Peptides against a protein of PDB entry 4QMF. Designs and how they scored, part 101

Target 1, 175 residues: chain A of PDB entry 4QMF
Amino acid sequence: ESSFMTLFPKYRESYLKTIWNDVTRALDKHNIACVLDLVEGSMTVKTTRKTYDPAIILKARDLIKLLARSVPFPQAVKILQDDMACDVIKIGNFVTNKERFVKRRQRLVGPNGNTLKALELLTKCYILVQGNTVSAMGPFKGLKEVRRVVEDCMKNIHPIYHIKELMIKRELAKR

## One batch from the design tools (peptide; made by RFdiffusion4, then SolubleMPNN)

Design b2_p21_6_s1 (from b2_p21_6, 9 letters changed)
Fold by OpenDDE base, seed 1:
Structure b2_p21_6_s1 (fold): chain B 175 residues (1-175), chain A 21 residues (1-21)
Amino acid sequence: as target 1 above (175 residues)
Amino acid sequence: SEEKLDEELDKLSQEILEEAR
């Protein structure tokens, strides 16, 4: 029997409580059990005797990890699909200065979220910037690109260089 | 300057979004 637990911040409690029946239903299809602990502030997923795919527990682990980082359920649940991967990028420790951190994080998002949306299109990923983490979902190749752009941005390498590079790659891939 | 790069990035991002529509 395998189990994984993830803590979630207090501000997510109300939302998680609201959608937990949907989480349970989604995981039941794979015979994965789940528990929401509002006292501890944790989510747990577990294999059962009826679990037939041993790999699905890892996807369930990723599901609760994404939910803990503010990814909405309709998006997060897609992680259960075979072709979908995810990454949670910690960005809070690249810069010690709070103002500098906020500035670089905002640069990644851009005005009206345009930069982030453009990056999503170029990498074929879903990307959510929340607090000290960036959550991404998509193909492995795209996820690697997202992580590079995100981390470099926090290291004060302007995203424009990567965006231009990705645009060129996209054009070259058109056949 | 960083400000100029920010402006250019936003313009470029908008172009990417418009092309996708």
Scores: peptide ipSAE 0.731, ipTM 0.966, DockQ to the pose 0.947
Fold by OpenDDE base, seed 3:
Structure b2_p21_6_s1 (fold): chain B 175 residues (1-175), chain A 21 residues (1-21)
Amino acid sequence: as target 1 above (175 residues)
Amino acid sequence: SEEKLDEELDKLSQEILEEAR
């Protein structure tokens, strides 16, 4: 038997309570059990004796990890698909100065979220910036690109350079 | 300047988004 647990912040509790029946139903299809512990503030997934695919527990682990980082359920549940991968990028340790951190994080998002949305299109990924993490879902190649842009941005490499590069790559791929 | 790059990036991002519509 395999089991994984993740903690979630208090502000996420209300939402998780709302969607937990949907989580349960999604995981039941794979005979994965799950528990929402409101006292501890944790989510747990575990295999059962009826779990057929032993690898699905890892996807279930990723599901609760994504949910803990504020990814909405309709998006997060897509991780259970075979062709979908995810990445949780920790960005909180690149900069010691709080104001500088906020500035660089905001630069990644851009006005009205335009930069992030553009990056999503270019990489064919879903991207959510929340707190000290960036959650991404999509193809492996796209995820690799997202991580590079995100981490470089936190290292004070302006995203415009990567966006232009990705645009060129996209145009070349169409030909 | 960084501010000018920010503005340029926003314009570019908007173009990308508009093209996708």
Scores: peptide ipSAE 0.727, ipTM 0.965, DockQ to the pose 0.916
Fold by OpenDDE base, seed 2:
Structure b2_p21_6_s1 (fold): chain B 175 residues (1-175), chain A 21 residues (1-21)
Amino acid sequence: as target 1 above (175 residues)
Amino acid sequence: SEEKLDEELDKLSQEILEEAR
């Protein structure tokens, strides 16, 4: 039997308590057990003797990882679908200057979130920027593109160059 | 300038969003 655990920040506790029954129900369909530990501030998923697909535990691991990084349950639970992948991109260590970090992170989001929404469309991904991480869900190809744009942005490569490139790629794919 | 690129990116992003609607 396999088990995975992830810690979550304190500010996430209230929400996780609210949706944990939904998490349990979603995982029960796959005979995956789960535990919310409010004292430790952790979520755990476990295979059981009734777990049919041994690979589903990895998706369950990803589910709690996404939830810990503020992805809403209705979106995060989609990770259990066979065609859905995810990535949690750590962005906090690319720059030491806090102001520079905030500026580059905000550049990725853009005014009214327009840049992020555009990136979501171009990559066919869901993207959430929270704290020191960017969570993304979608096809592997799209996830690779998201990670490149995100990390390059934190490295002070302006997203406009990647957006233009993705636009060209999208246009070519329509043909 | 970076500020100019930011503005251009926002305009481009809006165009992408409008096309998708």
Scores: peptide ipSAE 0.731, ipTM 0.965, DockQ to the pose 0.938
Fold by OpenDDE base, seed 5:
Structure b2_p21_6_s1 (fold): chain B 175 residues (1-175), chain A 21 residues (1-21)
Amino acid sequence: as target 1 above (175 residues)
Amino acid sequence: SEEKLDEELDKLSQEILEEAR
């Protein structure tokens, strides 16, 4: 039997407590057990003898990973669907200067979140920028594109170049 | 400049959002 554990930051504790019954119910449908440890600050998912789908535990792993990185439950739980994939992109190590980090992260989001929303549409992904991570959910192709844009942005490659490229690709795909 | 690109990106983003409506 398989088990996966993820740590979560203290500021997520109150929220996770409020939604944990919902997490439990969602995973119970797949006979996956779960534990919220408030002392350690961890979430654990485990297969049981009643788990019939060996692949679902990996999705459960992804669920708690997403929750740990501030993805809200109604969105995160969609990872349990067969057609949904996710990625958690660590962005905190690309830049040592705090101000530069904040600036590049903000560039990814854009005024009023317009850049991020546009990127979501172009890639057909959900994207959440929070702290030192970017969480994304969607098709594998879209996720690959998101990771490229996000990491390049943190490397000081302006997102406009990628957005233009994605727009062209979208237009070509309509034909 | 980076600031100019930021402005252009925002305009482009808005266009994308409007097209999706």
Scores: peptide ipSAE 0.728, ipTM 0.965, DockQ to the pose 0.947

Design b2_p21_6_s2 (from b2_p21_6, 9 letters changed)
Fold by OpenDDE base, seed 2:
Structure b2_p21_6_s2 (fold): chain B 175 residues (1-175), chain A 21 residues (1-21)
Amino acid sequence: as target 1 above (175 residues)
Amino acid sequence: MEEKLDKELDELSKEILEEAR
């Protein structure tokens, strides 16, 4: 039997407690067991003898990974769908200067979150920027595009170049 | 130059969002 565990930050504890019954219910449909450890600050998922599809444990792993990175449950639980993939992009190590890091992260989000929302539409992904990570959910192709834009932004490549490129690709796909 | 690009990106983003509505 397989199991996966992820740690979560202390500030996430209260929320996770409130939604854990929902997590349990969602995973029970697949006969995946789960445990919330408030002492250690961890979430664990594991297969059981009743688990029909052993591959679902990987989806469960992704679920707790997303929850640990502040993705809300109603969105995170969609990862259990067959056609949904996710990516957690670590952005904290691209820049050593904190102010520069904050600036580049904010550029990715944009005023009123417009840049991020536009990127979501262009890639057909959900994207959440939180702390030192960017969480994304969507099709594999879209996720690849998101990661490129995010990492390049942290490398001081302005997102406008990628947004324009994605716009062109979208228009071509409509033809 | 970056500030100019920031403004252009914001306007472009708004256009994308408006088209999707």
Scores: peptide ipSAE 0.715, ipTM 0.961, DockQ to the pose 0.951
Fold by OpenDDE base, seed 3:
Structure b2_p21_6_s2 (fold): chain B 175 residues (1-175), chain A 21 residues (1-21)
Amino acid sequence: as target 1 above (175 residues)
Amino acid sequence: MEEKLDKELDELSKEILEEAR
């Protein structure tokens, strides 16, 4: 049997309590057990004797990881689908200066979140920028593109270059 | 230059979003 645990920040507790029955129900379909520990501030998923697909535990691991990083349940639960992958991109180590970090992170998001939404459409991914991480869900190809744009942005490569490139690729794919 | 690119990116993003509607 396999088990995975993730910690979550205190501010996330109220939400997780609210949706935990839904998490349990979703994982029950795969015979994966789960535990919400409010004292420790952790979520745990584990296989059971009735778990048919042993690989599903890895998706369950990703589910709780996404939930801990503020991804809403209706979106995070999609990770259990076979065609859905995710990536958690650490962005906090690219820049030492806090102001520079905030500026580059904000550039990735854009005014009213327009840049991020555009990137989501171009890559067919869901993307959430929160704190020192960017959480993404979607096809592997799209995730690769997201990671490149995100990391390059933190390296001071303006996202506009990648957005234009992705637009061209999309147009070519329609032919 | 960065501010100019930021503005252009925002405009481009809006266009992408409008096309998706």
Scores: peptide ipSAE 0.712, ipTM 0.960, DockQ to the pose 0.946
Fold by OpenDDE base, seed 5:
Structure b2_p21_6_s2 (fold): chain B 175 residues (1-175), chain A 21 residues (1-21)
Amino acid sequence: as target 1 above (175 residues)
Amino acid sequence: MEEKLDKELDELSKEILEEAR
C-alpha cells in the first residue's frame, strides 16, 4: 500500500476543515483514504485494499499538494481527471533581494491580475500565485509554457515577449 | 524601459481578455 503526506501552513487550516468532507467524498469514489491532522498540520492520502487503480494515489498526492498551496477545492479536485496535470513552481530562490522578488512576482500577476488571466487563456491553464510558489493546472504543453514564463519573469525576462509569442502561436493554430 | 513594457503588457493583456469574452 502507498501513502503520501504533505504539510500545510497554519492560515489554510480553517479552509481545509470546511472542505475536508468534500475531499473525503471525492477520494472515496476511488477507494482512497485520507486524513486531516490539525495538530501536525498535515494531510495524508492512502491506498486501501479496495483501491482498483493504483495510479490514482499519485493524483491524490497532487490533490493535497495543491490544496496546501491555496488552490480552492473545486479547482484542485479536477486533478483527479485523467487529462489534467499540475505543476508547483518554486519562485522564491531566483532572487535574493526581497524587493526585486516582490516586483517580479507582481509583474507576473499584473494590474488587477490581467497578465495572469491572459496567460491562463493563452496556455489553457489555471494559474495561482501564492507566496513563494505558483500552482498551475492544465494540459502538459500549457504547463510547460507557464513554467517558462514564470521562471523567466523571475530571471528578469519581461513576460511581454512570451505573451506576444503565445499570441502568434494561437493565431497560427486557428489556421 | 521596464515601465514602458509594463504598460504595454497591461494593454495587451486587456485586449486578450476582451477577445475571450
Scores: peptide ipSAE 0.712, ipTM 0.960, DockQ to the pose 0.953
Fold by OpenDDE base, seed 1:
Structure b2_p21_6_s2 (fold): chain B 175 residues (1-175), chain A 21 residues (1-21)
Amino acid sequence: as target 1 above (175 residues)
Amino acid sequence: MEEKLDKELDELSKEILEEAR
């Protein structure tokens, strides 16, 4: 048997409690067992004797990882689909100054979230900026692009350069 | 300089969003 566990922050507890039946139902289709531990503040997924696809446990691992980082269930559950990958990018250690960190994180999001939405379209990914992490879901190629833009932004490379590059690539791909 | 780039990025982002509609 294979099992994976992830911790979640206290502020996610109420939400996770409300959607856990849906998590259980989604994983039951694949004969993956799951446990929500409110005392420890953890989620666990594990294979059973009825688990047919051995690779699905890794997707279940990703599911609870995404849920722990504030991705809503209707989006996170898509990780169980084929060809859907994810990435959790830690952004909290690139800058020591809190004010500088907040500024660079906000630059990635942009006014009304416009920058982030544009990046989602260009990379064909879902992107959520929350706390010290950026969660992304989509094709591997798009995820690599997202990580590059996110990390470079935290390194004080303005996102506009990458956005322009992605726009050019998109136009060239249409030809 | 950064403020200028921020403004340009926002305008560019809006254009991308409009084209996708």
Scores: peptide ipSAE 0.715, ipTM 0.961, DockQ to the pose 0.926

Design b2_p21_6_s3 (from b2_p21_6, 8 letters changed)
Fold by OpenDDE base, seed 1:
Structure b2_p21_6_s3 (fold): chain B 175 residues (1-175), chain A 21 residues (1-21)
Amino acid sequence: as target 1 above (175 residues)
Amino acid sequence: MEEELDEELNKLSEEILEESR
């Protein structure tokens, strides 16, 4: 039997309590057991004797990882689908200065979230910027592109260069 | 220079969003 655990921040507790029955129901379909520990501040997923697909536990691991990083349940639960992958990109250590960090993170999001939404469309991914992490869900190719744009942005490479490149690639793919 | 790129990026992003609607 396999088991995975992830910690979640305190501010996430109230939400996780609210949706945990839905998490349980979703995982029950795959015979994966789960536990929410409010004292430790952790979520655990575990295979059971009835678990048929051994690979589903890894998706369950990813589910709780995404939930811990503020991805809402209706989006996070899509990770259980075979064609869906995810990535959690740590962005907090690229910059030494807090003000510079905030500026570069905001540049990635853009006014009204326009930059992020555009990047989502170009990569066919869901992207959430929260705290010191960026969570992404989608196809592997799109996820690789997202990680490159995100990390380069934190390294002070302006996202516009990547957006233009992705636009060109999209146009070429239509031919 | 960065401010100019920010504005250009925003315009480009809005264009992408409008095309998808």
Scores: peptide ipSAE 0.699, ipTM 0.957, DockQ to the pose 0.930
Fold by OpenDDE base, seed 3:
Structure b2_p21_6_s3 (fold): chain B 175 residues (1-175), chain A 21 residues (1-21)
Amino acid sequence: as target 1 above (175 residues)
Amino acid sequence: MEEELDEELNKLSEEILEESR
């Protein structure tokens, strides 16, 4: 039997309590057990004797990881689908200066979140910027593109160059 | 220079969003 545990921040507790029955039902379909520990502030997933696909535990691991990073349940639960992958990109270590970090992170998001939404469309991914991480869900190709844009942005490469490149690629793919 | 790129990116992003509607 395999198990995975992730910690979540205190501010996420109320939400996780609200949706935990839904998490349980979703994982029950795969015979994966789960536990919400409000004292420790942790989520645990584990295989059972009835788990048919041993690989599903890895997706369950990713589910609780995404939930801990503020991804809403209706989106996070899609990770259980075979065609869906995810990536959690750590962005906090690229810049030591806090003001520079905030500026670059904000540039990635853009006014009204427009840049991020555009990037989501171009990569066919869901993207959430929260704290020192960027959570992304989608096809592997799209995730690779997201990681490139995100990391380069934190390295002071303006996202506009990548957005233009992705637009060109999209136009070429229509032919 | 960066501010100009920010503005251009925002315009481009809005165009992408409008096309998706």
Scores: peptide ipSAE 0.695, ipTM 0.956, DockQ to the pose 0.927
Fold by OpenDDE base, seed 5:
Structure b2_p21_6_s3 (fold): chain B 175 residues (1-175), chain A 21 residues (1-21)
Amino acid sequence: as target 1 above (175 residues)
Amino acid sequence: MEEELDEELNKLSEEILEESR
């Protein structure tokens, strides 16, 4: 038996309660068991004797990890697809000054979320900035690019340099 | 200089978004 557990913050409790039946149904298709513990504030996924794909438990682990970091279920559940990968990037440890942290995080998002949306298009990823983490879903190559942009931004390297580079790469790929 | 880069980035982002429509 393989089992994975993740804790979630209190502010996610209400939402997780509302979607947990959907989580259960999605995982049942793969014979993966799951438990939502509201007292502990945890989610658990487990293989069963009927689990035929041993690799699916790792995707289930990623599912609950994404849900814990505020990714909505309709997006998070896509992680169960074979061609979908994810990354949870911790951004809270790059700077000690709270104001600098907020400023750099906001720069990553941009006005009206334009920078983030542009980055999503260029990398073919879904990206969510929430609290001290950035959650991303998509192809592995795209995820690598996202992590680079995100971490560099928190290191005070302006995203514009990476966006320009990605634009050039996209243009070359169209030919 | 950062403000200038912010403005340029926003313009570039908008262009990318418009092309995707």
Scores: peptide ipSAE 0.695, ipTM 0.957, DockQ to the pose 0.933
Fold by OpenDDE base, seed 2:
Structure b2_p21_6_s3 (fold): chain B 175 residues (1-175), chain A 21 residues (1-21)
Amino acid sequence: as target 1 above (175 residues)
Amino acid sequence: MEEELDEELNKLSEEILEESR
């Protein structure tokens, strides 16, 4: 039997409590057990004797990881689908200066979230910027592109260069 | 220069969003 545990920040507690029955139901379909520990501030998933696909536990692990990083349940639960992958990109350590960090993070998002939305379309991914992490869900190819753009942005490479590149790639793919 | 790139990026992003609708 396999199990995975993820800690979550205190500010997520209320939300996680409200959706935990839905989490349980979603995982029950795969015979994966789960536990929400409000004292420790953790989520745990584990296989059971009835778990048919041993690989599903890894997706369950990813589910709780995404939930811990503020991804809403209706989006996060899609990770259980076979064709869906995810990535949690830590961005907090690229810049020591707080103001530079905030500026670069905001540049990634853009005014009205336009840059982020454009990046989502170009990569066919869902992307959420929260705190010191960026959570992404989508195809592996798209996730690789997202990580590159995100990390480079934090390294002070302007996203425009990558966006233009992705646009060209998209146009070529349509032909 | 960065501000100019920011503005250009925003325009480009809006174009992408419009084309997707």
Scores: peptide ipSAE 0.698, ipTM 0.957, DockQ to the pose 0.956

Design b2_p21_6_s4 (from b2_p21_6, 7 letters changed)
Fold by OpenDDE base, seed 1:
Structure b2_p21_6_s4 (fold): chain B 175 residues (1-175), chain A 21 residues (1-21)
Amino acid sequence: as target 1 above (175 residues)
Amino acid sequence: MEEELEEELNKLSEKILEEAR
C-alpha cells in the first residue's frame, strides 16, 4: 500500500474543512482513503485493498498538493482525469528582495489578470498565482511552456517575448 | 521601456481574450 502526505498553511484550514467531504467522495470512487489532520495541518491519501488502479494514488497525491496551494476543489479534482497533469512552480527564491519579487509576480499576472488569462489560453492550462508558488493544470506540453514563462519572468525576462512566441506558434499550428 | 512593454503586453493579452470569446 502507498501513502502520501502534504502540509497546508493555516489560512487554508477553513476552506479545506468545508470541502473535505467532497474530496472524500471523489477519492472514494477510486477506493483511495484520505485524512484531514487539523492539528498537524496535513492531508493524507492512501491506497486500500480495493484500489484497482495503482497509478491513481499519484493523482491523489497531486490533488492534495494542489489543494494545499489554494487551487479550488472544482478545478483541483480534475487532476484525477487521465489526460490532466499539474505542476507546482516555486517562485519565492528567484529574487533577493521582497519588492522586486512582488513586482515580477505582478508582471506575470498583469492588469485585471489579463496576462495570466492570455497565457492560460495560449497553453490550454489553468494557472493560479498564489504566494510563493504558481500552480498549473493542463497538458504536459502546455505545462512545460507555463513553467518556462513563469521562471523566466522571475528571472526578469518580460513575459511579452514568450507571449509573442506562443501566438506565432498558435498561428502556425492552424496551417 | 518597461512601461511600454507592459502596455504592449496588455494590448496583446486583450486581443487574445477577445478572440477567444
Scores: peptide ipSAE 0.654, ipTM 0.952, DockQ to the pose 0.932
Fold by OpenDDE base, seed 3:
Structure b2_p21_6_s4 (fold): chain B 175 residues (1-175), chain A 21 residues (1-21)
Amino acid sequence: as target 1 above (175 residues)
Amino acid sequence: MEEELEEELNKLSEKILEEAR
């Protein structure tokens, strides 16, 4: 039997309590057990004797990881689908200066979140920027593109260059 | 220069969003 545990921040507790029955039901379909520990502030998933697909535990691991990073349940639960992958991109170590970090992170989001929304459409991914991480869900190709844009942005490469590139690629793919 | 890039990016983003509607 396999198990995975992730910690979540205190501010996430109330939400996780609210949706935990839904998490349980979703994982029960795969015979994966789960535990919400409010004292420790952790989520645990584990295989059972009835777990048929041993690989589903890895998706369950990713589910709780996404939930811990503020991804809403209706979106996070999609990770259990075979065609859905995810990536958690750590962005906190690219820049030591806090102001520079905030500026570059904001650049990725853009006014009214327009840059991020555009990037989501271009890559066919869901993207959430929160704290020192960027969570993304979608096809592997799209995730690769997201990681490139995100990391380059933190390296002071303006997202506009990648957005233009992705737009061109999209236009070419229509032919 | 940075502000110009931000404005251009915003315009492109809005265009993409409008096309998706």
Scores: peptide ipSAE 0.646, ipTM 0.951, DockQ to the pose 0.925
Fold by OpenDDE base, seed 5:
Structure b2_p21_6_s4 (fold): chain B 175 residues (1-175), chain A 21 residues (1-21)
Amino acid sequence: as target 1 above (175 residues)
Amino acid sequence: MEEELEEELNKLSEKILEEAR
């Protein structure tokens, strides 16, 4: 049997309590057990003797990972689908200066979230920028592109260069 | 320079969003 655990920040506790029954029901369909530990601040998923597909535990691992990083349950639960992948990109350690960090993170989001929304469309991914992480869900190729844009942005490479590149790629694909 | 890039990026983003509608 396999087991995976992830920690979550205190500010996430209230929300996780409200949706945990839904998490349990979703995982029960695959005979995956789960535990919410409010004292430790952790979520655990584990296979059972009734788990038929051993690979589903990896998706369950990803589910709790996404939930820990503020992805809403209705979106996060889609990770259990076969065609859906995810990535959690740590962005908090690229810059030591907090003000610079906030500025670069905001640059990734853009006015009214337009930059992020455009990036979602170009990569066919869901993207959530929250705290010190960026969570993304979608096709593997799209996820690779998202990670590149996000990390480069935190390294002070303006997202416009990647957006232009992705636009060109899209135009070429339409031919 | 940065402000100009941000404005250009916003314009491109808006274009992408409009095309998706």
Scores: peptide ipSAE 0.633, ipTM 0.949, DockQ to the pose 0.935
Fold by OpenDDE base, seed 2:
Structure b2_p21_6_s4 (fold): chain B 175 residues (1-175), chain A 21 residues (1-21)
Amino acid sequence: as target 1 above (175 residues)
Amino acid sequence: MEEELEEELNKLSEKILEEAR
């Protein structure tokens, strides 16, 4: 039997409490057990004797990881689908200066979130920027592109260069 | 220069979003 645990920040507690029954139901379909520990501030998933697919526990692990990083349940639960992958990109360590960090993070999002939305379309991913992490869900190829753009942005490489590149790639793929 | 890049990026982003609609 396998189990995984993820800690979540206090500000997520209220939300997680409200959706935990939905989490339980979603995981029950795969015979994965789960526990929300409000004292410790943790989520745990574990296989049971009835778990058929041993690999599903890894997706369950990813589910709680995403939930801990503020991804809404209706989106996060899609990780249980076979064709869906995810990535949680830690961005807090690229810059020591708080102002530079905020600026670069905001640059990734762009005005009205346009940059982020464009990146989502170009990579066919869902992307959420929250705190010191960027959570992404989508195809592996797209996730790789997202991570590159995100990390480079935090390294002070302007997203425009990657966006242009992705636009070209997309245009070529349509032909 | 940075402001110009940001403006250009925003224009490109808007174009992408518009085409997706």
Scores: peptide ipSAE 0.654, ipTM 0.952, DockQ to the pose 0.926

